# Designs tried in a protein design run: peptides against a protein of PDB entry 9IZ0. Part 254

Target 1, 345 residues: chain A of PDB entry 9IZ0
Amino acid sequence: ITCLGSNGHTYKQLVKGGNDDLRQDAVMEQVFEQVNGFLRSYRKTSQRNLSMRTYKVIPLALKTGVIEWVQDTIPLGEYLDSAHKVYHPKEWSLSTCRKLIAEKQMEDLETRLKVYDLVCRHYRPVFRHFFLESYADPVQWFTTQTNYARSTAVASVLGHVLGLGDRHGQNILIDKTSGEVIHIDLGIAFEQGKKLPVPECVPFRLTRDVVDGMGITGVEGVFRRCMEFTLETLRREEDSLLSVLEVLRYDPLFSWLISPLRRMKKQKMQLENFNQPESGNITTDASRDPKIQRNNVSGESEAERAILKVRQKLSSTLSVEASVGELIRIAQDPSYLALMFCGWS

## One batch from the design tools (peptide; made by RFdiffusion4, then SolubleMPNN)

Design b2_p24_3_s4 (from b2_p24_3, 14 letters changed)
Fold by OpenDDE base, seed 3:
Structure b2_p24_3_s4 (fold): chain B 345 residues (1-345), chain A 24 residues (1-24)
Amino acid sequence: as target 1 above (345 residues)
Amino acid sequence: SELEELKKLAEERKKKLAEEKLKS
């Protein structure tokens, strides 16, 4: 639908219905708005206009809502698949890479590392081309690449601290006007991504293509510095952030448990990424009834554990520089990236 | 302060949740 605002501007809105619970997304966007308040109040972050890009979500019911249509965006994964076909037409297809990683999913770490390295050699980074193609003016190119590195740094710190999971290339939009990242589908928070069939092992997405978009300085330029300033702000505002999360703890709209429907949808998407349609009878060994793991964990116990983990991640035991350095190291570690469904791009 | 309003909202929600649990 298109709405006319009180300011005379027209806004496109997406009415979403079906099996998607928009309440989780709406609540996470409210947390990001509060964090953006902290980033605006602190000189080091305000001077750089550091923010998490948000989008409006209005939940109408359990499975229906209105979402702001983010104009002039592209999913990161859609751009990367297209760009790899253009710049590296002789390399392996994304489907070939996914198949090889999937076929070795049950193997040891050493075998998975060898397959990951092989995939990486046959599927090279291309995301730098987004900025080179989109911006002919050098000032616009530099500005948009800087905005990308800044927004990725904020999203990376927030993703780690809030335990945002399932941050794959379809859940990350690139704004074609600003170069900023927009994270969508926020239904997995507080490290619930570690409970997926393919668990998230990294604190945030910092794959080779995510780094290639930062240009020649990679992580050692604007990105690292903006992560440091963002984490410094969140440590300073720890009590404020924990108070926002306590409001969430008692929000009847927020679920501290992954919904059965989201888990099934994510499991199906993971399985569909692994199954080329070879007609083999996958005996669904029904023995792993997902019911058994649910019965003993109250939503309150998960909320308390989540808040404890946020507090632990905001600990001043290590310097900001040391903490950011370790996060960047872990997020780029092949030993974790090789375990992901798509850690190579 | 905004923090005091958030703390007050958290306490009100906590109280409401406790009252709902006592009714179920």
Scores: peptide ipSAE 0.028, ipTM 0.580, DockQ to the pose 0.024
Fold by OpenDDE base, seed 5:
Structure b2_p24_3_s4 (fold): chain B 345 residues (1-345), chain A 24 residues (1-24)
Amino acid sequence: as target 1 above (345 residues)
Amino acid sequence: SELEELKKLAEERKKKLAEEKLKS
């Protein structure tokens, strides 16, 4: 919808309804605003204008609200699918790649690595073209690519620390003006992505296309250094960050657990991406309630476990450089990416 | 500070949750 503000400006707003937990998004955006405060206060991060891009979320009801429509954005996955068809028209379709990965989902790691490598050979990275297409001026090109690498670094560290899940290409927007990443649909946090039908095995999304967008330096340039400065800031502000998360522990509206309905919706979306539309009335008899082992883990016990995991991720046992090095290694490891729903792009 | 307001809000929420658990 489009709303006229009291200032006479017209704002585009996305009304989300149904099963989207806008309260989860609103709470996570508040955490990001606090983290942005820490990033502004610390010289190493402030000098680089490091921030998590935020958006305004106004929850109106239990499952409805208004999101400020982030102007001039595109979903990463939408850009990648379109660009791949343009730059690599002889390579496999995204649907073909998804099908092959799915057909091997229940196989051993060796078989999954083989199919992942095969998919990677037939679906090459294209995200560098976003910057080349969008910015005719070399200074704008360099600035926007730098902003992309910086914002991706902040989002990667913060996403790891907070255990943000469901970081697929439709939940990552690219700002076409700044090159910055904007993370949306924040309803899978605190490692609840590991409870998905396809468990999330990576700390953040650092696929080949995410790296290709960083340009010739890849992860070893602006990205690594900005991850290090971000993690250094979060370690310094550990007590402050944990104090913010303790506010959420006692928020009766905050869900520390993935909802069974959201889990089922994700499972269905995963399955529908694998079935070609053969016109058969598969009455999916919804009668096989997967016995959701309601592990009656109290929401309080999950909150405590989540906060403990955040504290563990902020541990100074390893240097910042060693910790970032290991995170980058794991996020790019084929042994983890081959296990993902879409680890190749 | 904004952090002190958040801490105060957390303590108030914690107290309210404890009072609700005592009433149930």
Scores: peptide ipSAE 0.028, ipTM 0.560, DockQ to the pose 0.024
Fold by OpenDDE base, seed 1:
Order: sequence, then C-alpha cells, then structure tokens
Structure b2_p24_3_s4 (fold): chain B 345 residues (1-345), chain A 24 residues (1-24)
Amino acid sequence: as target 1 above (345 residues)
Amino acid sequence: SELEELKKLAEERKKKLAEEKLKS
C-alpha cells in the first residue's frame, strides 16, 4: 500500500498478515537498534559505520502489521537466479540443483557431499557481477563492495549470536544504492532453525555467492576484520545486550519456540520448492502429527536457555580472532553446507 | 583481459535488464 505521511510525503508499506509472526520481527528489529547503538559507541565499529540494516515493523495485532517497504532493494536469491541464467546459461538450473540435493536428503554424509560438489561444479558463483553491473565508477564500485562486506559481517556475527534462522536468499535483501544487506523474516531466532525439517547447521549464511560478492579478498579482507570488531563490541556490551533480551523473557507475546504451524509452513514451502506441479495428489496426510513430545518446557525455561546460549556465544574463552576464525570455517564447511536446503549459492 | 570480458558481460546484462523493465 502507499500511505500519505503527516509530512505530506508518500511512503510505500507492505501489509503482512496471516501466520507470520510480525511480533518477532518487531522485537528483533528493536534488538538490532540497540546493537546499532553499541556499534556507534565503540571506536573500532563507529569509524567503519558498522550497523545492522533495520526496517520499521509496526505490529497491528499478534500476527498482523505493517512493514516499511525497503525501497531500491532486491532479494539476493532473485538476483542470483537472474544473474546465473545470464552469466552461466549452460549450467544447471536452480530447480535441477534443488531436486538433486532433495533426492539425496536421506542419504549418508558422503553421498550428500558428492552431490553437493557436483551441484557446485554445475552452478558457479555470480554475485561479484552485482557490483560490476551496478557501478561504472571505480570508487563507487569499491565503496559499495566494501559496504556489502561490512554489512554482511555485522549480520553474520549478530545472526550467530541471536541464532537467526531461515537465512535463505529470499530473506536477505541487497540495497542497490549502498550494497548493504537487509535481513527480513526474523521469526526464527535463538537457534529454532535447528528444529526445522532441514535443520540449520551453519552459524550464518556464508555460501559461495555470499563470498563472491566480497571481491578478490573474499572473507580474508574487510569481512573478517569487521566480524572481529563487531564481536569485540558485542562482548564489551554483553550485559547491556542480555538486559535487552531479559525484557523479552517477560514479554508474554514473544515466542521463544517455533510454532508448529510455522514449522509445517516451512516444511510445505521446502517440499513445494521440490515439487514442480506434477498433478499427483500428494495428500499430505496431516494426520501423522509426529508425537513430538510437547515437553511442556515452559516458555520461561526456553527463554532462560536462549539467554544462556547468547552468553555462551559472547564468552571470552577464545580470542575474538579465534572465535571469528572458527565461525568462518564452520559457515564455509562443505560438511555443513551439503546438509543445508541451499548451501551451494 | 578477464576483467574486460566481465565488464562486457555486465554491460550486456545491464542492457537486457533495462529492456525487460521496459516490456513489463
């Protein structure tokens, strides 16, 4: 919708309704604004203008609200699908790659690694072309690629610390003006992505295309250094961050658990992305509710567990460099990426 | 050079994307 503001300007807004938990999005955006405060207060992060890009979420009811439309953006996955068809027209389609990974989902790790490697050879990275296409001026090109690497580093650290899930290419927007990443659909947090039908095994999305966008230095340039400065800031502000999360512990509207409905919706979307509409009546007999024992783990006990996990991720037991090094290693490990829904791009 | 080929491909893609936007 287009709304007229009190200032006489028109704003595009997305009305989101249904089973999507806009309350979780709004809460996570508030946490990001607090983190942006910490990043502005710390010299090493403020000198680099490090921030998590945010968007305004106005919850109107439990599962309905208005999201500010982020102008001049494109979903990463939409760009990559379009770019791959242009730059690699002889390679496999995204649908072919998805099908092959799905067909082997129940196989052993060795078989899944072989299929992942095969898919990687037939679906090469293209995200570097975003910057080459968009910016004719070398200074603008370099600045925008730097902004991309910086914003990806902040989002990667923060996404790991808060346990953000469902980081597929449609939930990551690219700002066409700044090159910054914008994370959307924040309703899978605090490691609840591990409870998805395809469990999330990586701390954040650092696929080959995410790295290709960083340019010649890949992860070893601006990205690694900005991850280190971001983690150093979050460790310094641990008590402040935990205090923000404790406010959520007492919010009766905040769900620390992925809802069964959201899990089923994600399962269906994962399956539908594999099913081209062959007309077969797959009556998904919804009657096989796997008796996932509702351990009546009180929402309070899950909140406490989530906060404890955040504290553990902020621990100073390892150096910042060692911690970031391990996160980058795990996020790029083929043994984890081969288990993901879309780990190749 | 590889960079000149990449620039040429980027310009060709940029033109196609502009033409597609004019058709939609």
Scores: peptide ipSAE 0.021, ipTM 0.480, DockQ to the pose 0.014
Fold by OpenDDE base, seed 2:
Structure b2_p24_3_s4 (fold): chain B 345 residues (1-345), chain A 24 residues (1-24)
Amino acid sequence: as target 1 above (345 residues)
Amino acid sequence: SELEELKKLAEERKKKLAEEKLKS
């Protein structure tokens, strides 16, 4: 839909309907705006313009709403699939890699590691080419690659702390103008990704292509330092962040649990995507969700556990540097990535 | 501040939830 603003400008709006609860996205975007306030108030993060990129979400009903259309973006997964075909035309297709990983999903870790290594040898990183293709000016190239590393660092810390799940390449947009990442489809949070049919084992997405986009320094440059400053800011603002999350604890519309329907939809998509590229437009028909009487007692106990786990992740028991170092290590560990749906790219 | 409004909203929601639990 195109809307005319009160300023006379036209804005493109995406009306999202179906089974996706846009209220979850709207609530997480409100949490990100509060965190952006903390990042602006702290000198180390403010001096680097560190922020989580947000988008406007207007929930209209239980499963419908308007999302602001982010112009000049591309899904990371769409770019990577295209770029692998261009730069590595003799390597395996994404479909071949997905199939081989899927065929071994029920096998032991040793077998899964062997298949993951095999896939990695036949599907090499290409995401550095995004910056080389898009920016002919060396200053623009360096600036956009720096913005990518910064925004990825913020999103990685926030994604870990808030336990954001379902961080596949279609749920991460790249802004072609700034190089910043934009996270979409925020309805799997507070570690509910561990309850997916393929459990999420990493704190955030730090795959080989995500690292390749950071340039020659990889994780040891701007990325690590910006993770450290972001985590330092969140530790400082722990009580403020927990106060924002307490609003959600008592929100009758917020779900601390993954919807059974969303879990089933993701299971079905994972099973179907073994054979087809992720065409994002599965309009599944509006089956009347029975009024799941949310047992309010179970939701409150899950909210409390989630808030306690956020507090635990903000603990000062380890230094910021040690905590970030361990998060980066785990996020890149083949023993975790081999267990993921798409850990190679 | 926006944070104070959020804290107020949290306490109002908490109060409503407690009142609903007392009516059930």
Scores: peptide ipSAE 0.028, ipTM 0.578, DockQ to the pose 0.023

Design b2_p24_4_s1 (from b2_p24_4, 11 letters changed)
Fold by OpenDDE base, seed 5:
Structure b2_p24_4_s1 (fold): chain B 345 residues (1-345), chain A 24 residues (1-24)
Amino acid sequence: as target 1 above (345 residues)
Amino acid sequence: EELKLAEEAAKKEALPATERPVYP
């Protein structure tokens, strides 16, 4: 919809209705604004304008709300699918790559690694071209690539600490003006991605294309150092961050668990990639609600466990550099990436 | 030339924290 603001400006807004809990997004955006406060207060992060890009979410009901239309954005996955066709027209299609990974999803690690390596050889990164094609001015090119690396670093640390899941290419927007990343659809947090049918086993999205967008230095330089400064800030503000999360423990509207509906939707999407399109009208009579045993794990016990995991991730047992180094290693490790859902690469 | 300036700027951003120009 387009709304006329009280200031006489027209604002595009996305009205989202259905099964998506916009309250989860709204709460996570509030946590990001608090973290942005910490990043603005700390000299090392403030001097680099480090922030998590946020968007306004106005929940109207349990399953309906208005989302700010983030202007001049493109989903990372939409850009990458288009760019691969342009820059690598002789390589495999994304659909072929996804099929090969999906077909081996139940196999051992060695088999999955072989398939992942094969896919990587036939589907090369292209995201560096986003900056090269979007910015004719070298200063704008450099600035936007730097902004991308900075924003990706903040989002990577914060995404790890808060245990953000479902970071597929459609849930990450790229701002075409600034080069910054905008994370959307925040309904999988506090490591609930590990409870998906294919568990998420990486701390954040650091796929080959995410790295390719950082330019010739890759993860070294801007990205690594902005991760270090972000983690240093979050460790310094640990008590403040934990206090913000403790307020959510008592919010009856906040879900510390992945919704059964979202889990089922992800399971269907994971299974539909196995079946060839036989034109069978499977009227899935939705009437067989599998009695998902609601293990009455008190939402409070899950909140406490989530907060404890946040505290553990902020532990000063390792240096900031060692912690960031290990996070970057794990997020890029083929042994972890080969275990991810076929839509992750 | 412009690509080299951008690479040098990226390398300068890659320098140790003590030698880095803080780009705003």
Scores: peptide ipSAE 0.008, ipTM 0.293, DockQ to the pose 0.013; fails the geometry check
Fold by OpenDDE base, seed 3:
Structure b2_p24_4_s1 (fold): chain B 345 residues (1-345), chain A 24 residues (1-24)
Amino acid sequence: as target 1 above (345 residues)
Amino acid sequence: EELKLAEEAAKKEALPATERPVYP
């Protein structure tokens, strides 16, 4: 829809209906705005304009809301599929790679690593071309690639600390004007992705294409330094961040648990990768939501566990540099990437 | 092993893949 604002400007809005609760997204966007306040308070982060890109979410009901239409964006996965066909037309399709990984999902780690390596040899990184194609001016090219590395670093630290899961290429938008990343579908937070049939195994998305977009320095340039400054800021503001999360503990609208519906939907999509599409019209008569008495005790215990995990991730036991170094190592480890639905791109 | 996987991949090239949940 198009709305006229009280300021006389017209805004495109996405009206979302169906089975997705937008309250999780709206709350996570509020947490990001608070974190952006912290990033503006410190010289090291403020001088670099470090921020998590946010978008407006207005939940109207359990399954309905309005989302800001983010202009001039493309999903990372959509760009990568298109660019890969142009730059590597003799390599395997994304569909072929996905099937090979899916067919071996129940195999041992050794077999899954062999399949991941094979897929990686037949599907090369291309994301550097986004910046080369989009920006003919060398100063604009350098600025946008720098903005990408900065925004990816902030999103990576926040993704780890807040336990954001399901960060696949369709849930990451690229701003075509700034080169910045925008994370969408924030419905899995506080490590609830570890409760999926295929658990979240990486702290954030740092695949070969995510790194290729950083240019010749890869992770060792702007990205690492901006992760360090972001983590340093979050450690300094630990009590402030935990206080924001404690307010959410008592929010009756916030769910510290993955919704049973989202869990089932994700489980179904994880399992459908194994089955040929039998065109069974499963009319899911969604009318019998079992009245799961939310045992308030289970939600409070999960909120407490989530806050304890955030505190643990903000611990100063290791240096900022050592902590960031380990996160980068784990996020790029083939032993974890081979376990993902799309760890090669 | 690798050749068999490549042949199995090539045979399946034209079929759609199921994806993770996308933000609708």
Scores: peptide ipSAE 0.008, ipTM 0.418, DockQ to the pose 0.025
Fold by OpenDDE base, seed 4:
Structure b2_p24_4_s1 (fold): chain B 345 residues (1-345), chain A 24 residues (1-24)
Amino acid sequence: as target 1 above (345 residues)
Amino acid sequence: EELKLAEEAAKKEALPATERPVYP
């Protein structure tokens, strides 16, 4: 739909209907706006214009809402798939890589590491080309790559602290104008990604292509320093951030648990990557809606546990530099990336 | 081992790309 704003500008909006609860996205966007307030309050973050890119989400019903159409964006995964075919036409397809990783999903870590390494050798990073293709001017190229590294650093810290899951390449948009990342589909938070059929074991997405987009310094320099400044800001504003999350504890619209429907949808999507098209009519009799007796007691305990984990992640027990160093190490560790659905790109 | 995985991968590329789950 297109809406006319009170400012006389026309805004394109996406009406989303379906199975996904847009209330979680709306709530997480409100948390990001509060965090953006904290990032504006401190000189180290404000001088770098550090922010989580937000989009407007208006839930209209349980499964229907209006999402801001983010203009001039592309999903990271869409770009990477297209660019990999152009720059590495003799390497394996994304489908082949996914199949090999999936087929070894139940194997030991050593076998999974060997397959991950093999996939990495046959599917090389290409994301640096996004900036080289999109920006002919060297100043624009450097500015947009810097904005990418900055926005990725903010999103990585926030993604870790809030335990954002489902950070695959289709849930990360790249702004073609600024180079900034925009995280979408925020319905997996507070480490509920660990409850997915393929558990998310990394604190945030820092795959080889995510690093390749940072340019010649990789994670060193802009990205690391912006993570440190972001984490320093969040540690200073711990009580303010926890107070925002406590308000969400009492929001009857917010689910601290991954919905059974979303888990089943992710199961199906992961299983469909295993099944060759053998014509097996799996009539999933979706007819047994188990009366979700929402025992209110379980929701409060999970909210408290989530807030406690946020507090633990903001702990000053380690320096900001040591904490960021460990997060970067874990996010790039092959032993975790080999366990993910798409850890190579 | 690597050669066998590469041969299996190449055989699997010749199979029609199953429709990528379009994330809605």
Scores: peptide ipSAE 0.008, ipTM 0.413, DockQ to the pose 0.017
Fold by OpenDDE base, seed 2:
Structure b2_p24_4_s1 (fold): chain B 345 residues (1-345), chain A 24 residues (1-24)
Amino acid sequence: as target 1 above (345 residues)
Amino acid sequence: EELKLAEEAAKKEALPATERPVYP
C-alpha cells in the first residue's frame, strides 16, 4: 500500500498477512530503539553514530500488520546469489551447496566439516564487490564500507545479547545508500533459534561473505572496535536494558516461545530450499487453532530464563575485548558453521 | 592507492579511541 503522511510525503508500506505474529517484530524494534538511546548517550558509540537500523512495524491483528517498506535495500542473500554467478560462474550453485550440506545433516562433525570445507572451496566470497560496484567514488566506497562494518558490529552484539535467530541472507537487508544492515523478521529471539530444525549454534552471522564486505582488514578493523564499544555501552546500561525486558515479561501479547506454526513454516522452507519449488499451493488449512492454552506458567518461566541469559551475556566476568574476541571466534568457527543451514556464505 | 588509503584508515579505526579522528 502507499500512504500519504501528514508531512505530505508518500510512504510505500508492506501489508503482511500470514502465520507470523508481527507483535514480536514490533516489540524487538522497540527494544532496538531503547538500545539506540543508550548508544546515542554514550560518547564512544555516539561519536561513531552507532545504531541498530530499525523499521516501523504496526501489528493490526495476530497474523496481520503493516511493515515499513525499507527503500533502496537489497537482501544480502539476493545480492550474493547474483554476484556469485557473475564473479564465479564456474563454481557450484547455491542449491548444490545447500543440497550437499543437507545430505550430511545427520552425519558426525568430521564428515560435516569435510563437506563444509568442500563447499567453501567451490563457493568463494563475493560481498566485497557490492561496495566496489555500487560506489565509484573512493570516499563513498570507504564511507559505505565503514558504515557496513559499524552497522554489522552493532547488530552482531545486539543480536547475540537478545539471542536473535533466523539470521539467513534474506532476513538481512543492505541499504544501497548508506551500506548499513537492516535486520528483518525478528520473531525468533531469546535463543529460540536453537529450537529450529537446524539449530543455530553461532552468536550472530559472521560468515565468509559477511567478513568479505568489511574489506581487507576483515573483522580486525572497524568491526571489532565497534563491537567492543557496543558491548561496553550495553554492560553500562544493563539495568536499563533488563528493565525494558521485564516490562515485556508482563506483556500478554509477547511470546517468549517460537510458535509451532512458525517452526513448521521454517521446517517447510528448509525442506523446500532442498527441492526445487514446484509451485504446489498446499493451502494447509491450519484452521484448527488448537487452543494453545498459553500456560502462563511456562511463558513466565521462559521469560525469566531469557532475562537471566541476557544478564549472563552482559556479565563483566571477562573484559569487553576478551568477550568480543570469543564471540568473533565462535561466529567464524567452522565447527559451528558446518552445522548451520548456510554457514559458508 | 585507494586500497592503501582504506588500509591506513582501517588501521586508524583499530587505534585507541583517543587517537582516532572522529569520522562523521
Scores: peptide ipSAE 0.007, ipTM 0.331, DockQ to the pose 0.012

